# Peptides against a protein of PDB entry 6D0Y: the designs that were tried, part 101

Target 1, 225 residues: chain A of PDB entry 6D0Y
Amino acid sequence: ETEDHLESLICKVGEKSACSLESNLEGLAGVLEADLPNYKSKILRLLCTVARLLPEKLTIYTTLVGLLNARNYNFGGEFVEAMIRQLKESLKANNYNEAVYLVRFLSDLVNCHVIAAPSMVAMFENFVSVTQEEDVPQVRRDWYVYAFLSSLPWVGKELYEKKDAEMDRIFANTESYLKRRQKTHVPMLQVWTADKPHPQEEYLDCLWAQIQKLKKDRWQERHIL

## One batch from the design tools (peptide; made by RFdiffusion4, then SolubleMPNN)

Design b2_p19_1_s3
Fold by OpenDDE base, seed 3:
Structure b2_p19_1_s3 (fold): chain B 225 residues (1-225), chain A 19 residues (1-19)
Amino acid sequence: as target 1 above (225 residues)
Amino acid sequence: SEEEERRREELLREALEKR
C-alpha cells in the first residue's frame, strides 16, 4: 500500500459498504498491520489526525485502534502516547473543546482494551484534583469536572466494575466541589425558566444529576444525556 | 509478553497522570 492509499482507507472506513463495519475494521486493521514495517509513522499520524478531526467516527476509530493494539501492542501504545501529547497541547492552548473530545476518545479506548482502567482512573483523579487547587479560576475547575463527568457515559461502567472504591472517592470529591462552587446563571436560562415546566439547572449540576442517574441505572443509557 | 504489557501500562499511567 502506498501512503496515499492508506490515507484513503483510514479516512473512509465506516462508509457505505457491502460488508459489515466490523468486517471492514478487521480488514483494515490487517492491512495497516502489514504496512507498519514500512509506514508506521505515517499510519500513526493519520490515525491521530482522523481521531481528532472526525468526532462522528469516534467509536469507529477507537475500535480500529483496539484491533490494531491487539495485533501490535507497541503501536497501540505509541498511539495512546500521541493522543495524550495532543491532549496536553490542547489544554496548554486552552482549546477546551478539543481537549474534552480527546478525553472522551481516551475514555472509549478503555472499552477497547487499549488503556487500562486504573490508568483512566488516575487521569480522572488528576482532573478532579484541580478542584482543590487554590487561587485558580473557577472556570478551570469547572472544565476539569465537566471533562470527567461528560466522559463517564463512555467509560463509567468499566471503571466502576474495576475500580469502584476509587471512583466513589472521585465522585465524593466532585459532589463536594459542586456544592461549594459559585453557580453562574446565563441570561438565556433566566428567559426560558418562565416558559418551561422545570427550572433550568446550571449545566454542571444538570450533568451531575444525569450522571448520578446513569450510575443508578448501572450505566445503561436509555436516554440521551 | 507480560513484562512488555506491564511496562507499557506503567508508561501510560505515568503519561495520563501528568498535567
Scores: peptide ipSAE 0.140, ipTM 0.781, DockQ to the pose 0.019
Fold by OpenDDE base, seed 5:
Structure b2_p19_1_s3 (fold): chain B 225 residues (1-225), chain A 19 residues (1-19)
Amino acid sequence: as target 1 above (225 residues)
Amino acid sequence: SEEEERRREELLREALEKR
């Protein structure tokens, strides 16, 4: 495929087709693999771009990267490195919305066998350790907890299957932080009705409750978080 | 190879531990 056509293929994957999504992704992975010798840098850039700009296609592109990683292991590594660099840049720029999405993307790459579970656990340990930092704004602590918790729908099952003891430690530290942090309850952050049995909750407390329920349900999602 | 996989995992762990 030509360079211009590759952009079209990558951007349009997952759209309505006569073939299954899985078949389309496998086909695209094959095309991209074949063109890596000539267009590796272009393909890498394109994949990073769509991964960042098209959050509605998160699982599509993580799956695609998983397929590419299986075909070309080195390329998969280069992609992950690029995404990690982007995450670091987003954090430096205080672009927390982009950063949290990138964490979710990386989390789902664990399911796609691109990132090892122990590596992701270490990342989350690092995130939750921010809650123990002194002389930092609470918004920083809250964000890292949010990034961790909000990523668990994508990777919690796998991480508990592989590293249950370590995950329990992270959860304990998270719970401890949530109990001691300053809480601000505003109507715009209300997810549940203020009336019993679901009283108004702060957004992190609400998320924590949802994740605890998800964990209790063995990471089988019953409702949209 | 299995060795390459282990090496990658270590590199990724190191990268992911840093923010």
Scores: peptide ipSAE 0.140, ipTM 0.785, DockQ to the pose 0.019
Fold by OpenDDE base, seed 2:
Structure b2_p19_1_s3 (fold): chain B 225 residues (1-225), chain A 19 residues (1-19)
Amino acid sequence: as target 1 above (225 residues)
Amino acid sequence: SEEEERRREELLREALEKR
């Protein structure tokens, strides 16, 4: 396969096909594996790029990486390392929207058996520990809490199944922080009716409530966060 | 191998823990 063709295959995966998505991903994983000896760096870069720039295909590419990781464990590791580097770069550059998405992507890689659950728990412990840092802006603390909470739809079930005690501790610390932090008036997308007014809620409190509901529902999503 | 997997996981853990 040529580099251009590989790009096309990677970018277009998940589009309408007569075959199942799973079948297509398995096929693509095989093609990519076969081409790693010649195009590893290109494939790695392409996967990192689409992982960052196509959030609508998050689960497609995490699944693909999972399949590749199963075929070539070293490549899977290199990919994760590249994504972590990108996350760190995004944080350093204050690209927090990209950073939070990368956290979600990495979170879903746990489900794809690319990242171990304990590693992700440790990451979230590290994130929530920022709330305990002294002499830092609240916006920093808030972001790490947001990054943690907003990633739980992708990995909360898995983490609680394997590390429930640790997760409970993280949740307790998060709750404690949310209670003591300064709250601001942030507009939320809500359904308002003239007959039944709905109160506004601070964005992290709202997210927290939704995550609590999700947890209560055993991580079965029934609503849009 | 199991050793390679363990090594990888340790490296990833370290990387993910580092801010």
Scores: peptide ipSAE 0.144, ipTM 0.785, DockQ to the pose 0.019
Fold by OpenDDE base, seed 1:
Structure b2_p19_1_s3 (fold): chain B 225 residues (1-225), chain A 19 residues (1-19)
Amino acid sequence: as target 1 above (225 residues)
Amino acid sequence: SEEEERRREELLREALEKR
């Protein structure tokens, strides 16, 4: 069946092949585009599913969506809308691990020219604005800051190239919040290498330090631990 | 087109707004 075949193609993309990954993705994008008139809903659902359930293939699927978006701009928009809906549903369900991953996925879609940089900046502005909400648990404020900061390795370079002034304001607000918040001693593993190792710190402070270093290094990530 | 891109940006901005 064609639907099962499409599922197989989408799920197995990026696996070992005689052709380059880029070539395979281009080919798959062509196949999917051709089948959109008959299987749009199915393809959309499949892409959303694999995007959410296969985090190890994040860049593969963001690239694929980027290619599809270039072929069918409206479909790209519908995909983003579906992912945003999923993000909202994850937040409502208190599935914060999925939510943060979806933010990262959306962030990388900026690099794939599916989401405009200003739109992502606006989302991050909204995230950081949660730090100003009254009578809410700090864990809520912390999570949105975490979601913002932890997504910057994927999109920080692009956002600073396009919206440096706005990003600086977001950073200033973030720094201000981090200075005044109550510290919770939750360890965080360093995943981004720096010239000097970071001592054990509170997880958001540690992440902040890592992001500051990444920014100083012009958003060039050298090593992943 | 540039106009379509701007319109999409607006729609995405609205969609990404915190509710």
Scores: peptide ipSAE 0.144, ipTM 0.788, DockQ to the pose 0.018

Design b2_p19_1_s4
Fold by OpenDDE base, seed 5:
Structure b2_p19_1_s4 (fold): chain B 225 residues (1-225), chain A 19 residues (1-19)
Amino acid sequence: as target 1 above (225 residues)
Amino acid sequence: SEKEKEEMEELLKKALEER
């Protein structure tokens, strides 16, 4: 395979095909594995690029990486390291939108058996610990809470299955923070649900409520968050 | 601060090392 051809294959995976997505992903994983001896750096770079720039294909590429990791564990590790480096760079550049997406991507890699559940729990513990930092802008605290909560749809089930006690602690700390943080309220804005008006919730409070419901529903999504 | 961010970034890296 030429480098250009590999790029095409990676970018186009998940598009309409006569074969199942699963079959296509397995096939591509095999192709990539075979070409690693010659094109490891290129493949790594391509996967990192599409992971970052094609958020609509998040689950496709996490699955692909999972399949490839199963074939070549070392490469999987290199990929994770590359993504962590990218997360660091995004944070340094104050690109918080990219950063939060990368956290979600990493979260889904837990489901794909690329990242261990305990490692992700530790990451989230670190995130929520930011809420305890003194003399830090609330926007920073809020972002880490947001990054944590908004990633749970992707990994909450797995983490609670394996680390329920630790997750409960993180949730308790999160709840405590949300109760004491400064909130922006717009009482004039109302939303209607089931013919009952209620004030519009602040975005983190709303997200928290959604995640609590998701948890109650055993992490089975019944609606789009 | 940037220093705090860097520290957090290192913590993130460490958290994921034991994959």
Scores: peptide ipSAE 0.029, ipTM 0.635, DockQ to the pose 0.016
Fold by OpenDDE base, seed 2:
Structure b2_p19_1_s4 (fold): chain B 225 residues (1-225), chain A 19 residues (1-19)
Amino acid sequence: as target 1 above (225 residues)
Amino acid sequence: SEKEKEEMEELLKKALEER
């Protein structure tokens, strides 16, 4: 009964309430902390599940984990470990859509003070280093670059504030790779008769341009990417 | 390769140990 209640609370957080979201999250973190001695495993499992299966609530759950981590650092660590395991499993299963989401989730955990900025930088260094691997499909290289770039809206500001030199290096390596990689052109049906039809920009180039713009705007998102 | 992927996964784990 108590477990079911916890499940309900965790799943429904962020829904319409008389109280502010911030207040609700703080309250829930307190409740979860109090129940950790008895229901740690259950709570851990629930948080991992909702984190993975409810991407629309990414920032809600990263914030919740952040609050909980502040209360119980060890639990926060266990949660991160669990999410990393999930990432590994996703990669192993070639579930790259889930994997990229998990990378974004982990990225946002940096903002929530659950993961240190240097650790995330190191992760991204590892991702971009794949571009230097020999005898691997370009699609693999592209995916890791995509995973890196697509996560920056969630963590780019923090990483540049803390590790600007390292981030610049990663960006330089990324740019270098993007320039030298083979581009596949998907013939878009020119639906838009613009006087000068802009060829459909390759997806990584497009993403790169968006990230460059975001960086220029000091990581203040003005448009939904 | 699968081996490289596994190595990368381990590297990811190590990278995040410094919380």
Scores: peptide ipSAE 0.030, ipTM 0.652, DockQ to the pose 0.016
Fold by OpenDDE base, seed 1:
Parts: structure tokens; sequence; C-alpha cells
Structure b2_p19_1_s4 (fold): chain B 225 residues (1-225), chain A 19 residues (1-19)
């Protein structure tokens, strides 16, 4: 395969095909594995790029990386390292939208057996520990809580199955923080539309309620978050 | 913080080693 052809294959995976998505992903993983000796750097860059730029294909690319990791363990590690470096760079550049997406991507890699559950738990412990930092802006604390909570739809089930005690501790710390933080004022004069009978809730409290419901439902997602 | 980011990176590296 030429480099240009590899780019096309990686970018177009998951599009309409006569074959199943699973078959296409398995086939592509085989092609990429075979070409790693000649094009490892290019393939790594391509996968990192599409992972970042095509959020609508998150599960497609996490699955692809999972399949490739099973074939080439070292490459899987290099990919994770590259994604962590990218997360670090995004945070340094104050690109918080990309950063939160990367956290979700890494979260789903746990389901694909690329990242160990205990390590993801430890990462979330670090996130929530930011809420305990003194003399830092609340916006910083809020963002890390948001990044944690908004990633749980992808990985919460797996983490609770393997690390329930640690997850309960993280949840307790999160709840404590949400109770004591300063909430943004919701304008009282929100136009009550017939379609929104409930007053607008503060975004983190709303997300917390959604995650609590998801947890109660044993992480079976019944609604779009 | 930068320290937290480095710690997170190290934790993920450990995850890779434990696979």
Amino acid sequence: as target 1 above (225 residues)
Amino acid sequence: SEKEKEEMEELLKKALEER
C-alpha cells in the first residue's frame, strides 16, 4: 500500500460498504499491521489525526486501534503515548474542547482493551483531585469535573465493575464539590417554552443528575446525553 | 497543572506495561 492509499483507507473506514463494519475494520487492521514496518510513523500520525478531527467516528477508530493493538502490542502503546501527548498539548493551548474529547477517546480505549481500567480510574482520581486545590479558579475545577463526568457514558460500567470502591470515592468527592461550589445564576426570566416545562438547570448539576440516573440504570444508556 | 498532566501520563504508561 502507498502512503496515499493508506490515508484514504483510514479516513474512509466506516463509510457505506457491501461488507460489515466489523469485517472492514478487521481487514484494515490487517493491512495496517502489514505496513507498519515501512509506514509506522505515517500510520501513527494518520490515526492520531483522524482520532482528533473526526469525533463522529470515535467508536470506529477506538475499535480499529483495539484491533491493531491486539496485532501489534508496541504500536498500541505508541499510539496511547501520542494521544496523551496531544491531550497535554491541548491543555497547554487552552483548547478545552479538544481536550475533553481526547479524554472521552481514551475512556473508550479502555473498552477496546488498549488502556487498563485501573489506570483510567487513577486518571479520573487526578482530575477530581483538582477540586481540592487551593487558590485556583473555579473554572479550572469545573472543567476537570466536567471532563470526568462527560466521559463516564463511555467507560463508567467497566470502571465500576473492576474498581467500584475507588469509583465510589471519586463520586463522593465529586458530589461534595458540587454542593459547595458557586453556581452560575440562572436568569429567572427564561422564556418558558411549551417544550421546556422545567427551568434551565446549571450545566454541571444537570450533568451530575444525568450520570446519577445512568449509574442507577446500571450504565445502560437510554437517552442521548 | 503541568505536574498533574505528567502524573496522568505516567499512570497511562503503567497501564500499557500491565497489559
Scores: peptide ipSAE 0.029, ipTM 0.668, DockQ to the pose 0.019
Fold by OpenDDE base, seed 3:
Structure b2_p19_1_s4 (fold): chain B 225 residues (1-225), chain A 19 residues (1-19)
Amino acid sequence: as target 1 above (225 residues)
Amino acid sequence: SEKEKEEMEELLKKALEER
Protein backbone atom coordinates (compact mmCIF):
# COMPACT_ATOMS: atom_id res chain seq x y z
CA GLU B 1 0.00 0.00 0.00
CA THR B 2 1.11 3.50 -0.76
CA GLU B 3 0.24 6.57 1.23
CA ASP B 4 -1.93 7.88 -1.55
CA HIS B 5 -3.77 4.62 -1.78
CA LEU B 6 -4.45 4.63 1.94
CA GLU B 7 -5.81 8.13 1.69
CA SER B 8 -8.17 7.06 -1.04
CA LEU B 9 -9.35 4.03 0.88
CA ILE B 10 -10.04 5.99 4.02
CA CYS B 11 -11.75 8.88 2.31
CA LYS B 12 -13.97 6.73 0.15
CA VAL B 13 -15.08 4.18 2.69
CA GLY B 14 -18.82 3.72 2.66
CA GLU B 15 -19.15 4.62 -0.98
CA LYS B 16 -18.76 1.14 -2.42
CA SER B 17 -22.07 -0.51 -3.18
CA ALA B 18 -20.98 -4.04 -4.03
CA CYS B 19 -20.66 -5.12 -0.42
CA SER B 20 -22.29 -4.17 2.83
CA LEU B 21 -20.91 -1.24 4.73
CA GLU B 22 -20.03 -3.50 7.62
CA SER B 23 -18.02 -5.82 5.45
CA ASN B 24 -16.26 -2.92 3.81
CA LEU B 25 -15.34 -1.44 7.15
CA GLU B 26 -14.04 -4.75 8.40
CA GLY B 27 -11.98 -5.15 5.28
CA LEU B 28 -10.57 -1.66 5.53
CA ALA B 29 -9.75 -2.17 9.18
CA GLY B 30 -7.77 -5.24 8.21
CA VAL B 31 -5.88 -3.36 5.54
CA LEU B 32 -5.08 -0.51 7.85
CA GLU B 33 -3.97 -2.82 10.62
CA ALA B 34 -1.59 -4.55 8.28
CA ASP B 35 -0.12 -1.23 7.22
CA LEU B 36 0.27 0.24 10.70
CA PRO B 37 3.86 -0.96 11.05
CA ASN B 38 4.84 1.12 8.06
CA TYR B 39 2.28 3.90 7.94
CA LYS B 40 0.93 4.38 11.45
CA SER B 41 1.53 8.10 11.53
CA LYS B 42 -0.02 8.64 8.14
CA ILE B 43 -3.05 6.52 8.95
CA LEU B 44 -3.52 8.32 12.23
CA ARG B 45 -3.39 11.70 10.56
CA LEU B 46 -5.77 10.63 7.84
CA LEU B 47 -8.32 9.27 10.27
CA CYS B 48 -8.18 12.40 12.36
CA THR B 49 -8.63 14.52 9.29
CA VAL B 50 -11.63 12.69 7.89
CA ALA B 51 -13.18 12.48 11.33
CA ARG B 52 -13.06 16.25 11.55
CA LEU B 53 -13.84 17.23 8.03
CA LEU B 54 -16.49 14.71 7.03
CA PRO B 55 -19.21 14.98 9.66
CA GLU B 56 -21.67 13.24 7.36
CA LYS B 57 -19.64 10.08 7.84
CA LEU B 58 -19.42 10.30 11.60
CA THR B 59 -20.79 6.84 12.31
CA ILE B 60 -18.71 5.31 9.55
CA TYR B 61 -15.47 6.57 10.98
CA THR B 62 -16.36 5.92 14.60
CA THR B 63 -17.16 2.36 13.61
CA LEU B 64 -13.92 2.08 11.68
CA VAL B 65 -11.96 3.34 14.64
CA GLY B 66 -13.82 0.89 16.82
CA LEU B 67 -12.75 -1.95 14.58
CA LEU B 68 -9.17 -0.73 14.54
CA ASN B 69 -9.16 -0.32 18.27
CA ALA B 70 -10.24 -3.92 18.65
CA ARG B 71 -7.34 -4.98 16.45
CA ASN B 72 -4.77 -2.59 17.86
CA TYR B 73 -5.64 -1.07 21.18
CA ASN B 74 -2.59 1.17 21.25
CA PHE B 75 -3.52 2.74 17.97
CA GLY B 76 -7.01 3.36 19.25
CA GLY B 77 -5.54 5.14 22.19
CA GLU B 78 -3.35 7.29 20.03
CA PHE B 79 -6.34 8.21 17.93
CA VAL B 80 -8.37 9.24 20.95
CA GLU B 81 -5.48 11.30 22.20
CA ALA B 82 -5.21 13.02 18.87
CA MET B 83 -8.91 13.83 18.87
CA ILE B 84 -8.70 15.19 22.38
CA ARG B 85 -5.82 17.40 21.32
CA GLN B 86 -7.92 18.64 18.46
CA LEU B 87 -10.79 19.38 20.81
CA LYS B 88 -8.44 21.36 22.99
CA GLU B 89 -7.19 23.31 20.03
CA SER B 90 -10.72 24.04 18.89
CA LEU B 91 -11.65 25.34 22.30
CA LYS B 92 -8.55 27.51 22.43
CA ALA B 93 -9.36 28.92 19.05
CA ASN B 94 -12.98 29.55 20.07
CA ASN B 95 -14.11 27.26 17.29
CA TYR B 96 -17.17 26.09 19.13
CA ASN B 97 -18.83 24.49 16.14
CA GLU B 98 -15.91 22.17 15.60
CA ALA B 99 -15.61 21.59 19.30
CA VAL B 100 -19.21 20.49 19.74
CA TYR B 101 -18.90 18.16 16.77
CA LEU B 102 -15.79 16.61 18.26
CA VAL B 103 -17.66 16.04 21.50
CA ARG B 104 -20.35 14.21 19.55
CA PHE B 105 -17.71 12.18 17.77
CA LEU B 106 -16.10 11.21 21.03
CA SER B 107 -19.54 10.40 22.39
CA ASP B 108 -20.21 7.96 19.60
CA LEU B 109 -16.83 6.36 20.20
CA VAL B 110 -18.28 5.15 23.47
CA ASN B 111 -20.78 3.13 21.50
CA CYS B 112 -17.92 1.72 19.48
CA HIS B 113 -16.09 0.63 22.62
CA VAL B 114 -13.20 2.99 22.05
CA ILE B 115 -13.90 5.23 25.03
CA ALA B 116 -15.14 3.88 28.32
CA ALA B 117 -18.49 5.11 29.57
CA PRO B 118 -17.04 6.31 32.87
CA SER B 119 -14.55 8.48 31.02
CA MET B 120 -17.29 10.12 29.02
CA VAL B 121 -19.34 10.68 32.15
CA ALA B 122 -16.34 12.32 33.73
CA MET B 123 -15.96 14.58 30.73
CA PHE B 124 -19.59 15.62 30.94
CA GLU B 125 -19.24 16.20 34.65
CA ASN B 126 -16.41 18.55 33.85
CA PHE B 127 -18.56 20.32 31.27
CA VAL B 128 -21.46 20.84 33.61
CA SER B 129 -19.12 21.91 36.39
CA VAL B 130 -18.40 25.02 34.34
CA THR B 131 -21.88 26.19 35.27
CA GLN B 132 -20.64 26.55 38.82
CA GLU B 133 -17.77 28.80 37.91
CA GLU B 134 -18.08 32.35 39.10
CA ASP B 135 -17.18 35.51 37.26
CA VAL B 136 -17.29 33.92 33.84
CA PRO B 137 -19.52 34.86 30.93
CA GLN B 138 -22.81 33.02 30.82
CA VAL B 139 -22.17 32.23 27.18
CA ARG B 140 -19.31 29.99 28.26
CA ARG B 141 -21.48 28.17 30.75
CA ASP B 142 -24.24 27.87 28.21
CA TRP B 143 -21.95 26.37 25.60
CA TYR B 144 -20.74 23.56 27.81
CA VAL B 145 -24.30 22.71 28.73
CA TYR B 146 -25.17 22.77 25.07
CA ALA B 147 -22.23 20.53 24.23
CA PHE B 148 -23.35 18.06 26.85
CA LEU B 149 -27.03 18.02 25.95
CA SER B 150 -26.51 17.97 22.21
CA SER B 151 -24.26 14.93 22.54
CA LEU B 152 -26.71 12.84 24.51
CA PRO B 153 -28.59 11.59 21.47
CA TRP B 154 -25.37 9.80 20.58
CA VAL B 155 -24.45 8.34 23.92
CA GLY B 156 -27.19 8.91 26.48
CA LYS B 157 -28.48 5.37 26.35
CA GLU B 158 -25.09 3.82 26.99
CA LEU B 159 -24.24 6.22 29.78
CA TYR B 160 -27.51 5.67 31.59
CA GLU B 161 -27.17 1.94 31.27
CA LYS B 162 -23.81 1.99 32.99
CA LYS B 163 -23.75 5.16 35.07
CA ASP B 164 -27.34 6.07 35.80
CA ALA B 165 -26.69 7.60 39.20
CA GLU B 166 -23.91 9.81 37.95
CA MET B 167 -25.94 10.85 34.94
CA ASP B 168 -28.88 11.75 37.15
CA ARG B 169 -26.60 13.98 39.13
CA ILE B 170 -25.40 15.70 36.00
CA PHE B 171 -28.98 16.16 34.88
CA ALA B 172 -29.97 17.63 38.21
CA ASN B 173 -27.12 20.09 38.06
CA THR B 174 -28.02 20.98 34.51
CA GLU B 175 -31.64 21.53 35.40
CA SER B 176 -30.67 23.70 38.32
CA TYR B 177 -28.48 25.83 36.11
CA LEU B 178 -31.13 26.21 33.45
CA LYS B 179 -33.59 27.45 36.03
CA ARG B 180 -31.29 30.10 37.42
CA ARG B 181 -29.59 31.35 34.27
CA GLN B 182 -30.67 34.53 32.57
CA LYS B 183 -32.79 33.96 29.52
CA THR B 184 -32.97 36.07 26.43
CA HIS B 185 -36.51 37.25 26.03
CA VAL B 186 -37.56 38.50 22.65
CA PRO B 187 -41.25 39.28 22.92
CA MET B 188 -41.32 40.52 19.38
CA LEU B 189 -40.55 37.04 18.14
CA GLN B 190 -43.43 35.49 19.97
CA VAL B 191 -45.89 33.96 17.58
CA TRP B 192 -49.37 35.10 18.43
CA THR B 193 -52.23 33.84 16.38
CA ALA B 194 -55.87 34.00 17.20
CA ASP B 195 -56.02 30.27 17.66
CA LYS B 196 -52.51 29.17 18.62
CA PRO B 197 -50.41 31.60 20.58
CA HIS B 198 -47.07 30.22 21.75
CA PRO B 199 -44.00 31.94 23.17
CA GLN B 200 -40.59 31.65 21.62
CA GLU B 201 -38.54 29.26 23.71
CA GLU B 202 -34.94 29.86 24.60
CA TYR B 203 -32.67 27.47 22.74
CA LEU B 204 -31.27 25.69 25.79
CA ASP B 205 -34.70 25.31 27.31
CA CYS B 206 -35.91 23.85 24.07
CA LEU B 207 -33.00 21.46 23.87
CA TRP B 208 -33.51 20.47 27.47
CA ALA B 209 -37.13 19.65 26.80
CA GLN B 210 -36.14 17.54 23.82
CA ILE B 211 -33.55 15.64 25.79
CA GLN B 212 -35.97 15.06 28.63
CA LYS B 213 -38.41 13.58 26.18
CA LEU B 214 -35.69 11.44 24.66
CA LYS B 215 -34.79 10.18 28.09
CA LYS B 216 -38.41 9.34 28.82
CA ASP B 217 -38.54 7.47 25.54
CA ARG B 218 -35.61 5.35 26.70
CA TRP B 219 -33.28 7.12 24.32
CA GLN B 220 -35.08 5.81 21.29
CA GLU B 221 -35.14 8.50 18.67
CA ARG B 222 -38.23 8.58 16.56
CA HIS B 223 -37.54 12.00 15.17
CA ILE B 224 -34.39 13.85 14.31
CA LEU B 225 -33.79 16.60 16.79
CA SER A 1 -10.48 33.00 29.73
CA GLU A 2 -7.48 31.38 28.12
CA LYS A 3 -6.36 30.02 31.42
CA GLU A 4 -9.81 28.63 32.00
CA LYS A 5 -9.72 26.91 28.65
CA GLU A 6 -6.38 25.33 29.41
CA GLU A 7 -7.64 24.05 32.70
CA MET A 8 -10.69 22.57 31.08
CA GLU A 9 -8.56 20.98 28.40
CA GLU A 10 -6.41 19.30 30.98
CA LEU A 11 -9.46 18.03 32.76
CA LEU A 12 -10.83 16.62 29.55
CA LYS A 13 -7.59 14.89 28.75
CA LYS A 14 -7.37 13.42 32.19
CA ALA A 15 -10.92 12.15 32.06
CA LEU A 16 -10.43 10.41 28.75
CA GLU A 17 -7.11 8.85 29.65
CA GLU A 18 -8.99 6.41 31.82
CA ARG A 19 -10.53 4.69 28.81
Scores: peptide ipSAE 0.029, ipTM 0.640, DockQ to the pose 0.016

Design b2_p19_2_s1 (from b2_p19_2, 8 letters changed)
Fold by OpenDDE base, seed 1:
Structure b2_p19_2_s1 (fold): chain B 225 residues (1-225), chain A 19 residues (1-19)
Amino acid sequence: as target 1 above (225 residues)
Amino acid sequence: SSLLELPEELEKRKEELAE
């Protein structure tokens, strides 16, 4: 019924239009807000689904949720709770690709004023604290560091503006871990080193270097990492 | 799949909600 129409609207937002994206998002937010009394559960489910299935529209949907949160704060909270549940489920299912994406999505929600900066800092503190756990496989430690670092392009600026001391502590802990972790030598890295004067780096070390550069550039992204 | 642009869809929905 009208629910199918809502699905269409949500899925199509951000596509080619005669109007600006901002205008379309404002319009859609208004439509969805008006339908919340009748279709809250459906709308919530739809937004969660498309957010997960359409990663190319990450910023579109975070912005949409930001607009909805401004109109209906309770709904924004319910959405965040749903996404957190999905993150937990992904981790339990060892679906790390989905999990890291969800962390990035949540990170961008900070920019959209849906999630408070201190809450995201706390999440990252929890992630990096895994590196200090005993009897945990390094692959697990590495993943949480990866999830943290790979999300900073989306939220690093905001977090450092509001929680610089806490972020510096997280960075220090991350750096310490990266220095002491076992580095796996991949034969492919040697092959590329033979072809170019600059050797290939281990993926976390490479990411760390990129994030350090981004931080140095005051989180002004010049190219996609 | 749909040839209808998003602005038209939004206007249609707004009208439906207003009824």
Scores: peptide ipSAE 0.022, ipTM 0.548, DockQ to the pose 0.566
Fold by OpenDDE base, seed 2:
Parts: structure tokens; sequence; C-alpha cells
Structure b2_p19_2_s1 (fold): chain B 225 residues (1-225), chain A 19 residues (1-19)
């Protein structure tokens, strides 16, 4: 009964409510903190599960974990450990979609003060270092670059504010790799336009350009109406 | 709707945990 209630609360947070999201998250964090002595393992499992299965609530759950971490630092650490373990498992299972999402999730945990910026920088350094590995498929190298670049919208601002020199180095290495990697051009179906407004770009080159633009815009995303 | 009951559920849970 109690476990069911916790599951319901965790799953439904961030949905339509008469109260603000911030208020609900703070409230839920308090409830979960109080239950940790009795249900830590269950709460940990639930949070890990919903974090993975509800990607649309990424920032909600990272914020929640941030609040919990502030209340119980050890629990925050255990959660991070669990997520890292899941990331490793995903990579071993070649579930790269899940893996990249987990990297994004971990990235946003930096903003929530759950993961230290230097730790995330180190992770990204490790990712980009894969580009220097010999006798590995390019798809592997590409994926780690993709995982890095695609996570920057969530953490780039914070990392550059705290570790600009290190980030510049990672960017330089990334750029160097992108210039020398083998590119595959896939023709797009011209469905609605005879003259493409923009030239077709390889997916990593395109992402790189987007991230460069984001960086130039001081990591502020512009939403097009 | 059940979604609108979240704040009430949270308060209820807090009270239960305080007992």
Amino acid sequence: as target 1 above (225 residues)
Amino acid sequence: SSLLELPEELEKRKEELAE
C-alpha cells in the first residue's frame, strides 16, 4: 500500500496540478526523504526506473534528485551510482539510445548539483578520447562524440562557466576528429522543396554546427514559434 | 481528475509519515 503510493507520487509529479511544479517537487522530496529509512531501496529503484522510462520528465526528475541530494547526500550518491551502472549496462548491451539518454540525464544532474562539473568534464574527456582509439569501428567513435555533443544543451553552460579551458580542449579534439572522420552522405528525399534552403549535412557535422551556434548564443536555446 | 489530486496526496503522505 505504501509502496504503491510512493510509486504513484513519483510517476505523477510534474503533471497537471493546482500547485506549482516547484512546490510539488519540494513536497515530494520531503516525503521521499522521510521514507528513506524504511524504503530507500524501493525509492531508489523507482527513481531510476522513471528517470529512464519517462524521458519527457527528464528535468523534473533531475530536479527531484537534486532536492533529495540536498536533503540526503548519500542517497544522491547512490542514485548516481545506480544510473552510472545502468549506463554501463546499456553500453554493454549495445542499447545506445538508452545510453545516450542516460548521459543527458547525468548531464542535467550537474545543473542540479548532484554531479560535480569536473566529474562530468572527465566523463566527456573519456568519451572524446575514444576518437583516438585504434582498431575500433568509426561508429563507436562517432557515438561517443554524439553522446558528448548531444548532451551539451543540458550542461554546456555550466561546464564552460566552471571548466572553460578543459571544455575548449575537448571541443578542439572533437573538431579535429570531425574533420578527419569518414563521412557518409545519404541523399534525402525531396518531398516538398525543389530547392533546399540549406545544404544537406552529415548528422555529426550538423550537430556540431548546432552546438557551435548554441555556444555562440551563450547556451541559450531559441525556440521557434 | 486524478492528476489534480497530487498536492492533496502529498500532504496526506506527509501527515502519515509524521505519525
Scores: peptide ipSAE 0.020, ipTM 0.547, DockQ to the pose 0.764
Fold by OpenDDE base, seed 4:
Structure b2_p19_2_s1 (fold): chain B 225 residues (1-225), chain A 19 residues (1-19)
Amino acid sequence: as target 1 above (225 residues)
Amino acid sequence: SSLLELPEELEKRKEELAE
């Protein structure tokens, strides 16, 4: 019953309330923290599950985890480990949609002070380094670039503020790869510059252009992604 | 879905934990 109640609380956070979201999250974090001694594993599983099943609440749950991490650093670490493990499993299972979402989730955890910026940079370095491997299919290389680029709206600002040199290197490597990769042109529209019509481009090239503009705009989003 | 809003549920939970 207690577990069910926790599940309800976790699932409902961010919904209509007389209180602010921040207040509710703080309250929930307190409740969850108090229950960690008895229900750590359950809470961990619940958070992982809802994070994956409710992508529309990504920022809600990253914030919640951030609050929990502040209260219990070890739990925050365990959560990250669980999510990383899930990412690895998703990759092994070729579930790229889940994997890319998890990367975005992890990226936003940087903003919530759950994951250190250098760690995320290292992850992205690892991602982009795959593009340098000759024995890796392009589809995999493309995915890692996609995962990297598509996550930058969530974390690019923070990473460039703290690791600009490393990020520039990653960008250079990414650009180099994009120039040399085989392209399959698919009609794509740039989201962040929707007010300005763009020609149809290959999806990674399009994304690259969007990210470049986002970077130029100091990571300030003008349009809904 | 519950009939209770999150704040009410949180308060209930806090009370339960305090006992």
Scores: peptide ipSAE 0.022, ipTM 0.549, DockQ to the pose 0.545
Fold by OpenDDE base, seed 3:
Structure b2_p19_2_s1 (fold): chain B 225 residues (1-225), chain A 19 residues (1-19)
Amino acid sequence: as target 1 above (225 residues)
Amino acid sequence: SSLLELPEELEKRKEELAE
């Protein structure tokens, strides 16, 4: 019965409540911490599962993990390890959608003080280093660059604040790769109209431009009302 | 039970764990 209650609480956090989200998360973290001695494995599995299955609650669960990590660093570490294992498994299985989501999740964990900035930088260095691999499909190189760039909205500010020099190197390597890579144009994916206000760009080039703009804006996103 | 009772459930659980 206790396990069932925990599952319910974890799944329902962030939903409609008379209390603030922050209050509920703090409360849940306290409950989970108290149950760790008896149900650590179950709680770990539950958190990993909901984090993966409920992408709409990404920030809720990263925050929850952050709170738990603050209470029990060992548990936080085990959670990160589990998520990293899942990322590796997803990559091996060519589940790139799950993989990129997991990278974003891990990226936001940096903001929640679960993952250290240097560790995330190291991960991104590893990703971008794939661009230097010889005799591999370009799609592989492209994906890792995509995974890196697409995660920066979640963590770019933090990483540049703490590891600006290293990030600049990664950016330089990325830019170099983007300039030299083969660009593929698929007619079915391209809409050519004479009245287009903006030139059509390849998806990585477009993403790169967006990230460059975000960086220029000091990682502050503009909100359009 | 209503989702609005989530905080109450949390408090109840805390109390039970404290015993």
Scores: peptide ipSAE 0.019, ipTM 0.542, DockQ to the pose 0.654

